# Peptides against a protein of PDB entry 5EG6: the designs that were tried, part 124

Target 1, 151 residues: chain A of PDB entry 5EG6
Amino acid sequence: RLRSQTVSTRYLHVEGGNFHASSQQWGAFYIHLLDDDESEGEEFTVRDGYIHYGQTVKLVCSVTGMALPRLIIRKVDKQTALLDADDPVSQLHKCAFYLKDTERMYLCLSQERIIQFQATPCPKEQNKEMINDGASWTIISTDKAEYTFYE

## One batch from the design tools (peptide; made by RFdiffusion4, then SolubleMPNN)

Design b1_p30_6_s2 (from b1_p30_6, 12 letters changed)
Fold by OpenDDE base, seed 1:
Structure b1_p30_6_s2 (fold): chain B 151 residues (1-151), chain A 30 residues (1-30)
Amino acid sequence: as target 1 above (151 residues)
Amino acid sequence: MPKYVELRYENGKLVLEEVDASSLDLVFPK
């Protein structure tokens, strides 16, 4: 199970005060669990416990200390983000990062840039939002990722 | 159609700009 800890991701790193994507570099980040009522700011209180879908998190660059705005980690099913899933975050599963208090904006990789992608509501399923592949993030173990990266 | 907005920081503030998207991987330590 996932908890507040150091994590790494491909296609996301901080350079020159901006977030960039790269297929050749891995960015290291701290993922912090926050309370649902935590306000936006540079300083925040980290909550103890395992991270579940639907919870608020902060991604902080381990090198620069720069942080993204508050995110809600959501479970992904195919090309949809699940709005009401609340089970523990699992490895080898896709997730999406909703920018909290936005109009369906998700953290997304576009070319070599990190962008916000606006999800489309599912007309027949109110608990789902349609996202693209760039907004879907895969959580994998370090060993598997390292093997793939160095292959 | 979905909208794409680039995420960057300017003078400590979040700045958004429109662009197109691809997929990402997150690696968690054991």
Scores: peptide ipSAE 0.025, ipTM 0.505, DockQ to the pose 0.237; fails the geometry check
Fold by OpenDDE base, seed 2:
Order: C-alpha cells, then sequence, then structure tokens
Structure b1_p30_6_s2 (fold): chain B 151 residues (1-151), chain A 30 residues (1-30)
C-alpha cells in the first residue's frame, strides 16, 4: 500500500471574508455538525455525534471565525454526488460540499479560487448529480493515510 | 474535552487532524 503524500501544497485560508487557496498561506478550520433544521447564520448550535453523508456541517476558520454557509456533505461516486447516501464519512470516500438550499451549488476549487459550481442533474439517476473534479474533495488523515490519491 | 475536526486544504485534499481516519467524530461535553 502506498501512502498519500503532498509534494506541492496549496492551503485553504480566509482573506477578505472569502475562502482562498494559496501555496504560501494557510489556515486551520473546524468542521461542525449541525442539526438538519438549523437555520443559516453566524450563530449556530453544534450537535455531537459521528458525521454522516447527507448531514449539515459548518466549516469555520479557527482564527477569524469566518464560516462558509451551511453545507451538506455528500458522498461522491466517480464524477457524481450522491443525494441519498448516509453512511459515515471516511477518508476512503471522496466527498462534495453542497451549499444548502441552493440550486445544486457545490464548493469547488478553480484556479486556486474557491467558487460555487452548479451540478447537473442526472436524468436517469435521480439520486445523483454530476460534478467536476474541482468539486470532489478527498479527506485524509495526517497520520493514517494508507492509500494513494490521484489529482 | 470537545473533539474538534481540524482540516486544511492540501493539494486537493482535506487533511483531517485530531480525529480518527475512519470517521469524523465530533463530541462536545454537556
Amino acid sequence: as target 1 above (151 residues)
Amino acid sequence: MPKYVELRYENGKLVLEEVDASSLDLVFPK
């Protein structure tokens, strides 16, 4: 088994109230689990438990406290986001971050910028939405990455 | 103590810290 390694790094950080990717700057973030009925806002109630696909989460900058809007973490199958997967989130699966209450908008990396990407419905698969590679994220542990990931 | 999931973006990957790799476990004591 080959472990995932980072040769050239790009870091997520907050600048000017926006999330950016940079090779020179980085920030740490917290991911918080929310209730499914939690409303949007700067103030939110965090719930405990294991994070499963389909649940609502908040990504919060550990330094500034800046947060993205509520996200639904969804499982990824190849180039599609699964709408009904509910198993526990793990590094063995790719994930996508759906911006809650939007028209299929997903968190996406494009040319070192964090943008929203609109997914396309799958006509023959109602439980899937087509996304691009920039909207597919791989979650890895800092010390337990036992797999090779391709970019 | 509360369990936080710290993450950073590294080369197209979300790197998790302070949690087990098998799942994301966020527990906050009451």
Scores: peptide ipSAE 0.021, ipTM 0.466, DockQ to the pose 0.023
Fold by OpenDDE base, seed 4:
Structure b1_p30_6_s2 (fold): chain B 151 residues (1-151), chain A 30 residues (1-30)
Amino acid sequence: as target 1 above (151 residues)
Amino acid sequence: MPKYVELRYENGKLVLEEVDASSLDLVFPK
């Protein structure tokens, strides 16, 4: 298991809106919580705590140490990502992973590949962005007990 | 105590596991 530490990883580059690795190729990886002001880089400092919507995280491959750019996990309502939700990540909710400091780019499953999907602004709701189904994941419990993340 | 989440891709699902073995599945939409 990983502990709070400065981590050096290999940055996963995206070309043409696609990640080099598919979801199957990644296998297993860790989610590291970052400070909101943490800068982008192959080396980063991990903070303690559980994940809330709106927080900045790093996905790091458990085998290779390769990492995606900084992400913001966002709550999903129907086909929209919520920009201002900050409650703990919980059961039976959908979530999206926004690539931090991008033009509304989200992690998206397309066929067997993980790509970037550009969300579109909601015309009448400034706190929402429209995403497709591939950019939305449903979180369910793996056991009989309901689980909620707490900080 | 600091806790982290491990994410695994298995059988079309992303499984989130905490250090204390609590886990969640991220299921891809159909």
Scores: peptide ipSAE 0.017, ipTM 0.447, DockQ to the pose 0.037
Fold by OpenDDE base, seed 3:
Parts: C-alpha cells; structure tokens; sequence
Structure b1_p30_6_s2 (fold): chain B 151 residues (1-151), chain A 30 residues (1-30)
C-alpha cells in the first residue's frame, strides 16, 4: 500500500529545474495525497493516510519541488482504467494518472514524450475507460528500486 | 547516453508542444 512518500517514476525526471522525459532515466517524486476538494492553486495541502484508487494526488519532484497538476490515480486492468476502484494502491501495480477536471485525459508516454492521451469510453462498461500502454504507469518506492517491472 | 526531451515552461505552465492548446500548470507544495 502506498502513502504520501517518495517514489521512483519511470521515464519522468527533473534536471536543471526542468521536466525531462527519458527512456533510460528515472525520476524520484513525492506522491502526495490531497483532499478531493483541494483546488489547483499555486500551493496545496497534503493529506495523511493510505492512498486509494480514485483519490487526488500530486507528483512533486524530490529535488526541485516542482509539481504537476492534480491527478486522480486510477487502477488499471489490462488496457482499461477503472473509474470506480477505491481499494488501496498496491506497490508495483499498474496505474493511470487522470488529469483532474479534464475530458478523460491521462498522462502518457508517447515516442519518448510526455503527452496527454484521451481515453475512450468502454461501450458496455461505464466504469472503465480504454487507455493505451503509454498511459499505464508503474510506481515503486525508493526502497524497492531493485524490483523489475513491466510497462 | 540517455535521450532527453526537455519540456517547455511558459508563465508557470508546462507546455505540451504536441498538442497545440494543451498545457499544465506548475504548482508547489505548502
């Protein structure tokens, strides 16, 4: 289970005060739990506790403190993001980062670039959205960096 | 050597060049 802590993020890192995408380097980030009603201001307040799927989080560079906009961490099942999963986030389980208050936009790695990818609704399953492989992320704690994982 | 793609920042926003109107606001923790 994940709490507000430092994690290693595949392909995303900050160098020289700027965000960079890399197929070979990893970035260390704080993943912070936020209240569901937290606004997108210049500053944010961190909530204590275990992180569950469906909750709002912040990814903060461990070096510079720079942060991405609010994200909703969602559980991934194969190539779908689950919209109603609310169990605790498990270590090394694939997850998707929905950009909060967008039209199904997810953080995605495409051709060594970080982009927003629009998920497609599942016709017969309203609780799922179809994502591509680049929108499926694996996060690991720094003490588990020795583990191998698949994209 | 690893390949890098530097993301551009403009007025506190992370600009995604591949999507013309797409940008991300940069924020800091309290």
Amino acid sequence: as target 1 above (151 residues)
Amino acid sequence: MPKYVELRYENGKLVLEEVDASSLDLVFPK
Scores: peptide ipSAE 0.016, ipTM 0.438, DockQ to the pose 0.068

Design b1_p30_6_s3 (from b1_p30_6, 18 letters changed)
Fold by OpenDDE base, seed 2:
Structure b1_p30_6_s3 (fold): chain B 151 residues (1-151), chain A 30 residues (1-30)
Amino acid sequence: as target 1 above (151 residues)
Amino acid sequence: MRKYVALEYVDGKLVYTEVDESSLDIVYPK
């Protein structure tokens, strides 16, 4: 399960004072859980607890502090984002980042740019939106896990 | 040609810039 912590994602990193995409690099970010009613801004209040799909998060560069807009982390099933999933976020499982308060815009990687990709509604499944692979992200925790071994 | 919005930082500030589809490689879901 994922908590507010430092995470890493493929392609996305900060270089030269900007978000940059590279197939050769992984960026390190803080993922912060926010209240659903948290307003947009550089300053925000972080919530405690495990991050669930459907919740609002902030991605902040662990080095520079540069942040993306408020995102709703959503569960991905194949090429669809699930709108009503609310279970705990699973690391290494693909997720999508909906840009909060937009018309189905998702954080998407194209070439070396971070763009907004508009998801297409699923006509027969109101709880799903169609996204492309560029809008599917994998997050892994960079926090150290300590293990104690006993004989 | 479709326009997309790119997220960029300019002078430490997040900005939104329109980008032509021709400069991108967008694969649409099937």
Scores: peptide ipSAE 0.451, ipTM 0.900, DockQ to the pose 0.505
Fold by OpenDDE base, seed 4:
Structure b1_p30_6_s3 (fold): chain B 151 residues (1-151), chain A 30 residues (1-30)
Amino acid sequence: as target 1 above (151 residues)
Amino acid sequence: MRKYVALEYVDGKLVYTEVDESSLDIVYPK
């Protein structure tokens, strides 16, 4: 299970005062659980507890303190983001970061940029949105001395 | 051409910048 802690995700890191994407580097970030009604801002109140899919989180660079907008962490199934999943976040599975209060915008890696990718609704599955691979993220806790990936 | 919004920091502030699809390598889901 994942809670408010330091995590790392591939490709994303901070360099030169900005977010950068690199296939060779992993950035360290704090993932903070927020209240669902927490407003956007540089200052925010962190909740205690384990993070579940569907909850609002903040990603903050562990070094610089630079933060991304409020995100809703969503479970990924193949190339779809699940809208109604609410189980505890698993580090073994890919996740998607929905930009809160947007029209299906997700954090997406493209080359060296972080962009907003608009997910496509699934016609026959209202609880799913289609995302691309760039919008699927793998996160691991940096608090663990050893971590094993299963393929 | 589709435009995308990139997230970046400028002078310590998060800003949104439009970028052309041609400058990206977006793969659309099938």
Scores: peptide ipSAE 0.467, ipTM 0.903, DockQ to the pose 0.546
Fold by OpenDDE base, seed 3:
Formats: structure tokens, sequence, C-alpha cells
Structure b1_p30_6_s3 (fold): chain B 151 residues (1-151), chain A 30 residues (1-30)
């Protein structure tokens, strides 16, 4: 389970004052749990507790303090984001980051850039949206002394 | 050509910039 803490994610890191992607590097970020009604801004109030899918979070670079917009962390099943999952976030599962208050936009890595990728609705499953591999993320807590990485 | 919005920092601020699909390697889900 995840709490507001420092985490690492594959591919994403900060170099030269901006976000970059590398298949060989892991970036360290603070993941902060927010209230659902928290407004966008540089200043925000962190909520205590375990992070659940469907909740609003902020990702902040642990080194530079660079932050991304408010995100909703969603559970991933194969290549689909689940819209109604609400169980605690598991490090064994991939996740997706929905940009809050957008039309199905998700954080996606392409080359060395972070872009907004629009998910495709699942025709027969209203509670799912199709995402690409670049929009699927793996999160590892940095509180552990040893890490096991999952593909 | 399709345009995408990229997130980047300029002078310490998050900015949104449009980028061409040709500069990316986007794989669309099937």
Amino acid sequence: as target 1 above (151 residues)
Amino acid sequence: MRKYVALEYVDGKLVYTEVDESSLDIVYPK
C-alpha cells in the first residue's frame, strides 16, 4: 500500500530542469494524497492515509520540486484504465494517471517528453478506457531497502 | 497532422506546448 511518500517510477526522471525519459533510469518523486475538492495550484494540502485508486494525487520531483497537475490514480487491467476501482494502490500493479478535469487525458511518456494522451472509450465496457503502454506506470516505494521490479 | 500537448518547465513554471505527432512515437491502442 502507498501513503503520501517518496516513490520511484521507471523511465521518468529530471535532467536539465525538465522531465526526461530513459529506459535505464528511475526517477524519485513525492506522491501526495489530496482531497477530491482540492484546487489546482502550486500550494496544496496533503491528506493523510493510504492512497486508493480513484483518489487525487500530486507528483512532485524529490530533487527539483517540479510538480505535475492534479492527477487521479487509476488501476490498470492489461491495457485498460479502470474508472471505478477504489481499492488501495498496490505496487504489484501498473497504474495510470488521469489528468483531472480533462476529457480522458492521461500522462504519457513519448521519447523524452511527457504528453497528454487521450484514452479511447471501451465500446462494451463503460467502466474502462483503453490506454497505450506509454500511459501505464509502475510505482515502487523508496522506503524499502531492496526493490523488485516488475515488467 | 495530429497535435499533442506536452508538459514542460520553462523558467521554473509548468507550461503547455503543442507538438507535432511526427516528433513523437505514439502507439495507439487497438
Scores: peptide ipSAE 0.468, ipTM 0.904, DockQ to the pose 0.481
Fold by OpenDDE base, seed 1:
Structure b1_p30_6_s3 (fold): chain B 151 residues (1-151), chain A 30 residues (1-30)
Amino acid sequence: as target 1 above (151 residues)
Amino acid sequence: MRKYVALEYVDGKLVYTEVDESSLDIVYPK
């Protein structure tokens, strides 16, 4: 289980006042749980509790304070993002970050850039969207006391 | 050519920049 805490993710980091991607670096971010009705902004109210798939989160660079837009963290199954999963987020399991209030846009790593990748609807499964590997993220908690690992 | 939107900070503000597919390495899901 993952709580609002500091996490690390591969590739994404902040350098020189901008977001960068590198396969050799892990970026450290605060992942904050937000209310579903939280508006977009530089300031936001953090909600207590364990983070579940489907919830709204805010990723904030632990060093610079630079933040990404509101995201919905979604469970990943193979090459698909699950739209209705709501179980607790488990570290080391792949997840996807849906950009809230977009048309199926997910955070995607490409080269040194973070881009929006539009997921493709699954024709046979309405609760899934097809994403590419670049839109599949692995997060690791940097605070051992704030998470429970699920194998 | 397909275009994508990149997220970046400019002068401390998050901006969305259009980027050509040719400058990216996008692997489409099968």
Scores: peptide ipSAE 0.436, ipTM 0.894, DockQ to the pose 0.521

Design b1_p30_6_s4 (from b1_p30_6, 15 letters changed)
Fold by OpenDDE base, seed 1:
Structure b1_p30_6_s4 (fold): chain B 151 residues (1-151), chain A 30 residues (1-30)
Amino acid sequence: as target 1 above (151 residues)
Amino acid sequence: MPKYVLIKREDGKWVYEEVDASSLDLVFPK
């Protein structure tokens, strides 16, 4: 289960004042749980508790404080993002970050950049959207990240 | 897509300051 905490993700880190993608480096971020009705305003309040799929979160660089816009963390099943999943987020599962208030846009690693990838609706499954592998992210604790790299 | 820097206030609330979009470009380092 994932709580508001410092987490690490591959392919995303801050260097030289910019966000960079890397297959070899890990970025440390705070993942903050927000209320579903929280606007993209100047101020926000962090919500306590375990993070569940479908909830609104903020990814904030633990070093620089740079933050991405509001995201909805969604569960991933194979190559689809689940829209209705609401169970607690697990570090063992892949997740997708939907950019809130967009037309099915997800954070995606493509080539040398992280872009917004537009998911394709699933015609027969209204609760799913098709994403590519680059839009599937793994979130792990900083301790696990360290263990992975320095074992 | 808006880009922000998070600033923590003394009251415990977080405040976002919009920054140059280029500073948050997500690219592969050379």
Scores: peptide ipSAE 0.015, ipTM 0.426, DockQ to the pose 0.056
Fold by OpenDDE base, seed 5:
Structure b1_p30_6_s4 (fold): chain B 151 residues (1-151), chain A 30 residues (1-30)
Amino acid sequence: as target 1 above (151 residues)
Amino acid sequence: MPKYVLIKREDGKWVYEEVDASSLDLVFPK
């Protein structure tokens, strides 16, 4: 098995019917690939295949079944979300979750709360939007691995 | 994307294991 050490992190989880972030609690989520034209709703059609940046996904809590609105998973470069990246989602690489059909709103951690953060357009770079660190998430989906987390 | 689940062991370490369903753990660096 793969053994890794990571710095202090916060985890997305569901509590009391709401999505929260906690350094002490965590949640596993099913990530479902959707069609680009899939409408918003509690019921949705799942597509098969590998998830690529730019695609529409649904995050569903594995325990409660609660789901976030439709998201577009986007690649992150430094503190910018890339709007046109379409390669397969990278393990352990930073990503951003754009709330579909919003004005540049992204899932963001702020003071242990999950909020929507409005990204700022990048001057001279139309294919990028500026996000903060709270809107930059790390996906951990490596093969059989063991991690030590520090607070 | 690989399909994994996270479990916490008694030694305090977290282990990711492959599962049939696509699972994702979202982490924010502190």
Scores: peptide ipSAE 0.021, ipTM 0.448, DockQ to the pose 0.026; fails the geometry check
Fold by OpenDDE base, seed 3:
Structure b1_p30_6_s4 (fold): chain B 151 residues (1-151), chain A 30 residues (1-30)
Amino acid sequence: as target 1 above (151 residues)
Amino acid sequence: MPKYVLIKREDGKWVYEEVDASSLDLVFPK
């Protein structure tokens, strides 16, 4: 189990193994795969395996252990989140983080705040819902610890 | 095992705040 915590607003990044607050740097995080039935909490059990879209994950700051609530990582197609995509997560593809157990709320960066933004259903495409650009994220591996999937 | 990644929005920024579903700002599409 890994214990996490929430903290006040700051810009997070890791440099040389140290935590820094900066508006100009990217944040380094662990993405933890969870069981679908994992309950919310500061402590959670990490599941081994290959992360696929549609699965439940935790984002944890690599230095401080600060964590967000449980998220479902979803594939993004243009400005829509795909609800039924289940292929392996691609670092080269944009993704969205659905706040689990909400009504279409997604992790969204608005100005300098993290908010939950409600996606709009796509009436003609029930497997999609529209998100804004602030809810689209890119995940890239680092040279410190390569992001790989394990079978 | 957990994966080490860098996460960014399209504008290249990542911010963190205390996140609770009941306390986050709610933005509805118009």
Scores: peptide ipSAE 0.021, ipTM 0.427, DockQ to the pose 0.055
Fold by OpenDDE base, seed 2:
Structure b1_p30_6_s4 (fold): chain B 151 residues (1-151), chain A 30 residues (1-30)
Amino acid sequence: as target 1 above (151 residues)
Amino acid sequence: MPKYVLIKREDGKWVYEEVDASSLDLVFPK
């Protein structure tokens, strides 16, 4: 289970005041749980508890304090993001970061940049959205990153 | 996509200050 804590994200890190994507470098981030009704703005309140899929989170660089907009962390099943999964987030399990209040926009690694990728609805499965591999992310504890992965 | 810098307040509440979008450009490092 994942709680508001410092974690490492695959291909995402901050260097020199900028977010960078790298196959060889990891970024350390605080992942903060927010209330579902927390609005985007200049301030937010961290919610206590374990993070579940479908909940709103903030990714904040542990070094610089730079943060992304509110994200909904969603469970990934193969090439789809699950819209209604609500079980606890599993570390090392692939997840997708939906940009909250957008039309199916997800954080995605494309070519040499991280972009917003628009997922497509699954015609026969209302609880799923089709994403590409670049929109699937792995969140792990920083201590596990050194052990599990090397590039 | 808006970009923010987080500043922790004394009361424990987290505060963002919007920064230039270029400061958080997401690219592969050279």
Scores: peptide ipSAE 0.016, ipTM 0.396, DockQ to the pose 0.055

Design b1_p30_7_s1 (from b1_p30_7, 15 letters changed)
Fold by OpenDDE base, seed 2:
Structure b1_p30_7_s1 (fold): chain B 151 residues (1-151), chain A 30 residues (1-30)
Amino acid sequence: as target 1 above (151 residues)
Amino acid sequence: MSRTIRLRDLVPDEETLEKQREFRKRLLES
């Protein structure tokens, strides 16, 4: 189970006021659970509870507070994102971050940049979308409520 | 010096918010 907490996200890092990807540096982020009807904004209300696939989340840099747009965390099965999975998020398992209110756009790693990647519908499986490996992320929960850094 | 940030205390400054907006734009246009 994954709660709103500080997590280590593989390849995701914030430096110089920019989200970027790194094979060597891991950024510490807060993953916040939002209500499904929470609107996009620089201010948002965080909900308590365990995060389930299909729920809306915010990824926030634990250092700067810089945040990504609202995301829907989705379960990944092989190279597909599951659209109807709703079980608790499994740590260390691959997941995908759907950019909420987009046309099948997912948070994607491309070399050193974070971009959106448009998933392809699965013709025979309406509850799945095909994603690439760059759109599959691994979350490691640190179970930390606070983050300490040196200025 | 060491600084501890709690979830409720994490408030980005205006400069960070501007960077966030810029990144958002780039991301959504990528």
Scores: peptide ipSAE 0.322, ipTM 0.745, DockQ to the pose 0.230
Fold by OpenDDE base, seed 4:
Structure b1_p30_7_s1 (fold): chain B 151 residues (1-151), chain A 30 residues (1-30)
Amino acid sequence: as target 1 above (151 residues)
Amino acid sequence: MSRTIRLRDLVPDEETLEKQREFRKRLLES
């Protein structure tokens, strides 16, 4: 008899030219700090220093070199992304990745696929946007250039 | 369920960049 297992962890991975989530394999990614005014491009200038919430970053696959579009890393409070948090990124807190220059779109895991999820404005709190669980990530490394994220 | 991202440094080749462009398009259309 073959047994099934419940998978409780998924890893961001690059396979077949796609970013996806794998329960079997994981990829290591560089998180690069960019200038706020850095334009989208295949070539970009990396800044030195600790990453803070609200800053623009690039996630780059360490194996393939594939990169996601520019992201703004935001602090998460429960099911909301904080728009004005600016403290240093901490592995003790969940984060969300806003797709820069979009209408409240966040990097989101849906099943095995990486998609964008549109956050909903918080009626009473202009500095917050409601996100789903798939758009919430937990950092498990404190290295400024090398992070691992999980829910 | 946890979603994990791990990090490294690499310069992609042109084929990888093409795949990156295609993925970007799909992502932004999702």
Scores: peptide ipSAE 0.313, ipTM 0.738, DockQ to the pose 0.233; fails the geometry check
Fold by OpenDDE base, seed 1:
Structure b1_p30_7_s1 (fold): chain B 151 residues (1-151), chain A 30 residues (1-30)
Amino acid sequence: as target 1 above (151 residues)
Amino acid sequence: MSRTIRLRDLVPDEETLEKQREFRKRLLES
């Protein structure tokens, strides 16, 4: 299970004041748990504890301090994001990062760019919405203090 | 080797924050 901590991300990288994708360089990031009612801001309050799917998190570059907007980490089942999953985030399980307060936008890897991708609703399954592979991330926890994200 | 630092020890300067804001804009417009 994951908790607020530093993670290693192979593809997510910050350079020159910009988030980008890299196959050669990796960055270290904090993943911080926030309260569900935490507002967007350059300053935020971090919660202690294990991270569960459905909770609000902040990804912060450990080198520059640059942060992404608030995200909701969601469990992924095949090519769908689960909207109501709330179990602890598990190792080696796929996850997606919903951009909070958007219309189904997810953090997405597209070539060298970090973009938002709009998920498609699942008409027959209201608790799911379809994402692409670029919006699906794999988390691996290691014996080290840092965990790693993979495409 | 861990490259972990404490977040409280990392305070971005105004220039970095401006770049963060600029990226946010680009991201949300993508």
Scores: peptide ipSAE 0.422, ipTM 0.790, DockQ to the pose 0.248; fails the geometry check
Fold by OpenDDE base, seed 5:
Structure b1_p30_7_s1 (fold): chain B 151 residues (1-151), chain A 30 residues (1-30)
Amino acid sequence: as target 1 above (151 residues)
Amino acid sequence: MSRTIRLRDLVPDEETLEKQREFRKRLLES
């Protein structure tokens, strides 16, 4: 499960062919690890192994197969995304999803909508970008063989 | 270095892919 922190209790969900943030329903997603050099595409190859912060991932709806663009999962420290964290992803930590190859755009919750939010650079801390609460997510994993996340 | 096993993910049907493309457009324009 992908749950937004602090703003409101909402879950990432796919309904009617659209990603949205639901307070009632939660979606189950596969999180697929990709190679860093994997190009964007409707078809992609999945890598085996533990997912670490800083790695490229694909979130795929377990029901529809609908996928988000390639994301880089980043560790969150308070209101900042850490750019150089590389430890294994933990359900105990907040995370952010950087939209790969964008200008600091992160997957963000705004009411029921999923939008992009542009992070603000931290001049004094080059390894951090400031995000809003809507861009902070919590992952609740299932014990399925593949990385499965439910809202 | 982690062991790498490449698996091709299941591709959804064309209708879903179209919706996926539409959402991508909306997302990146938001």
Scores: peptide ipSAE 0.497, ipTM 0.814, DockQ to the pose 0.359; fails the geometry check

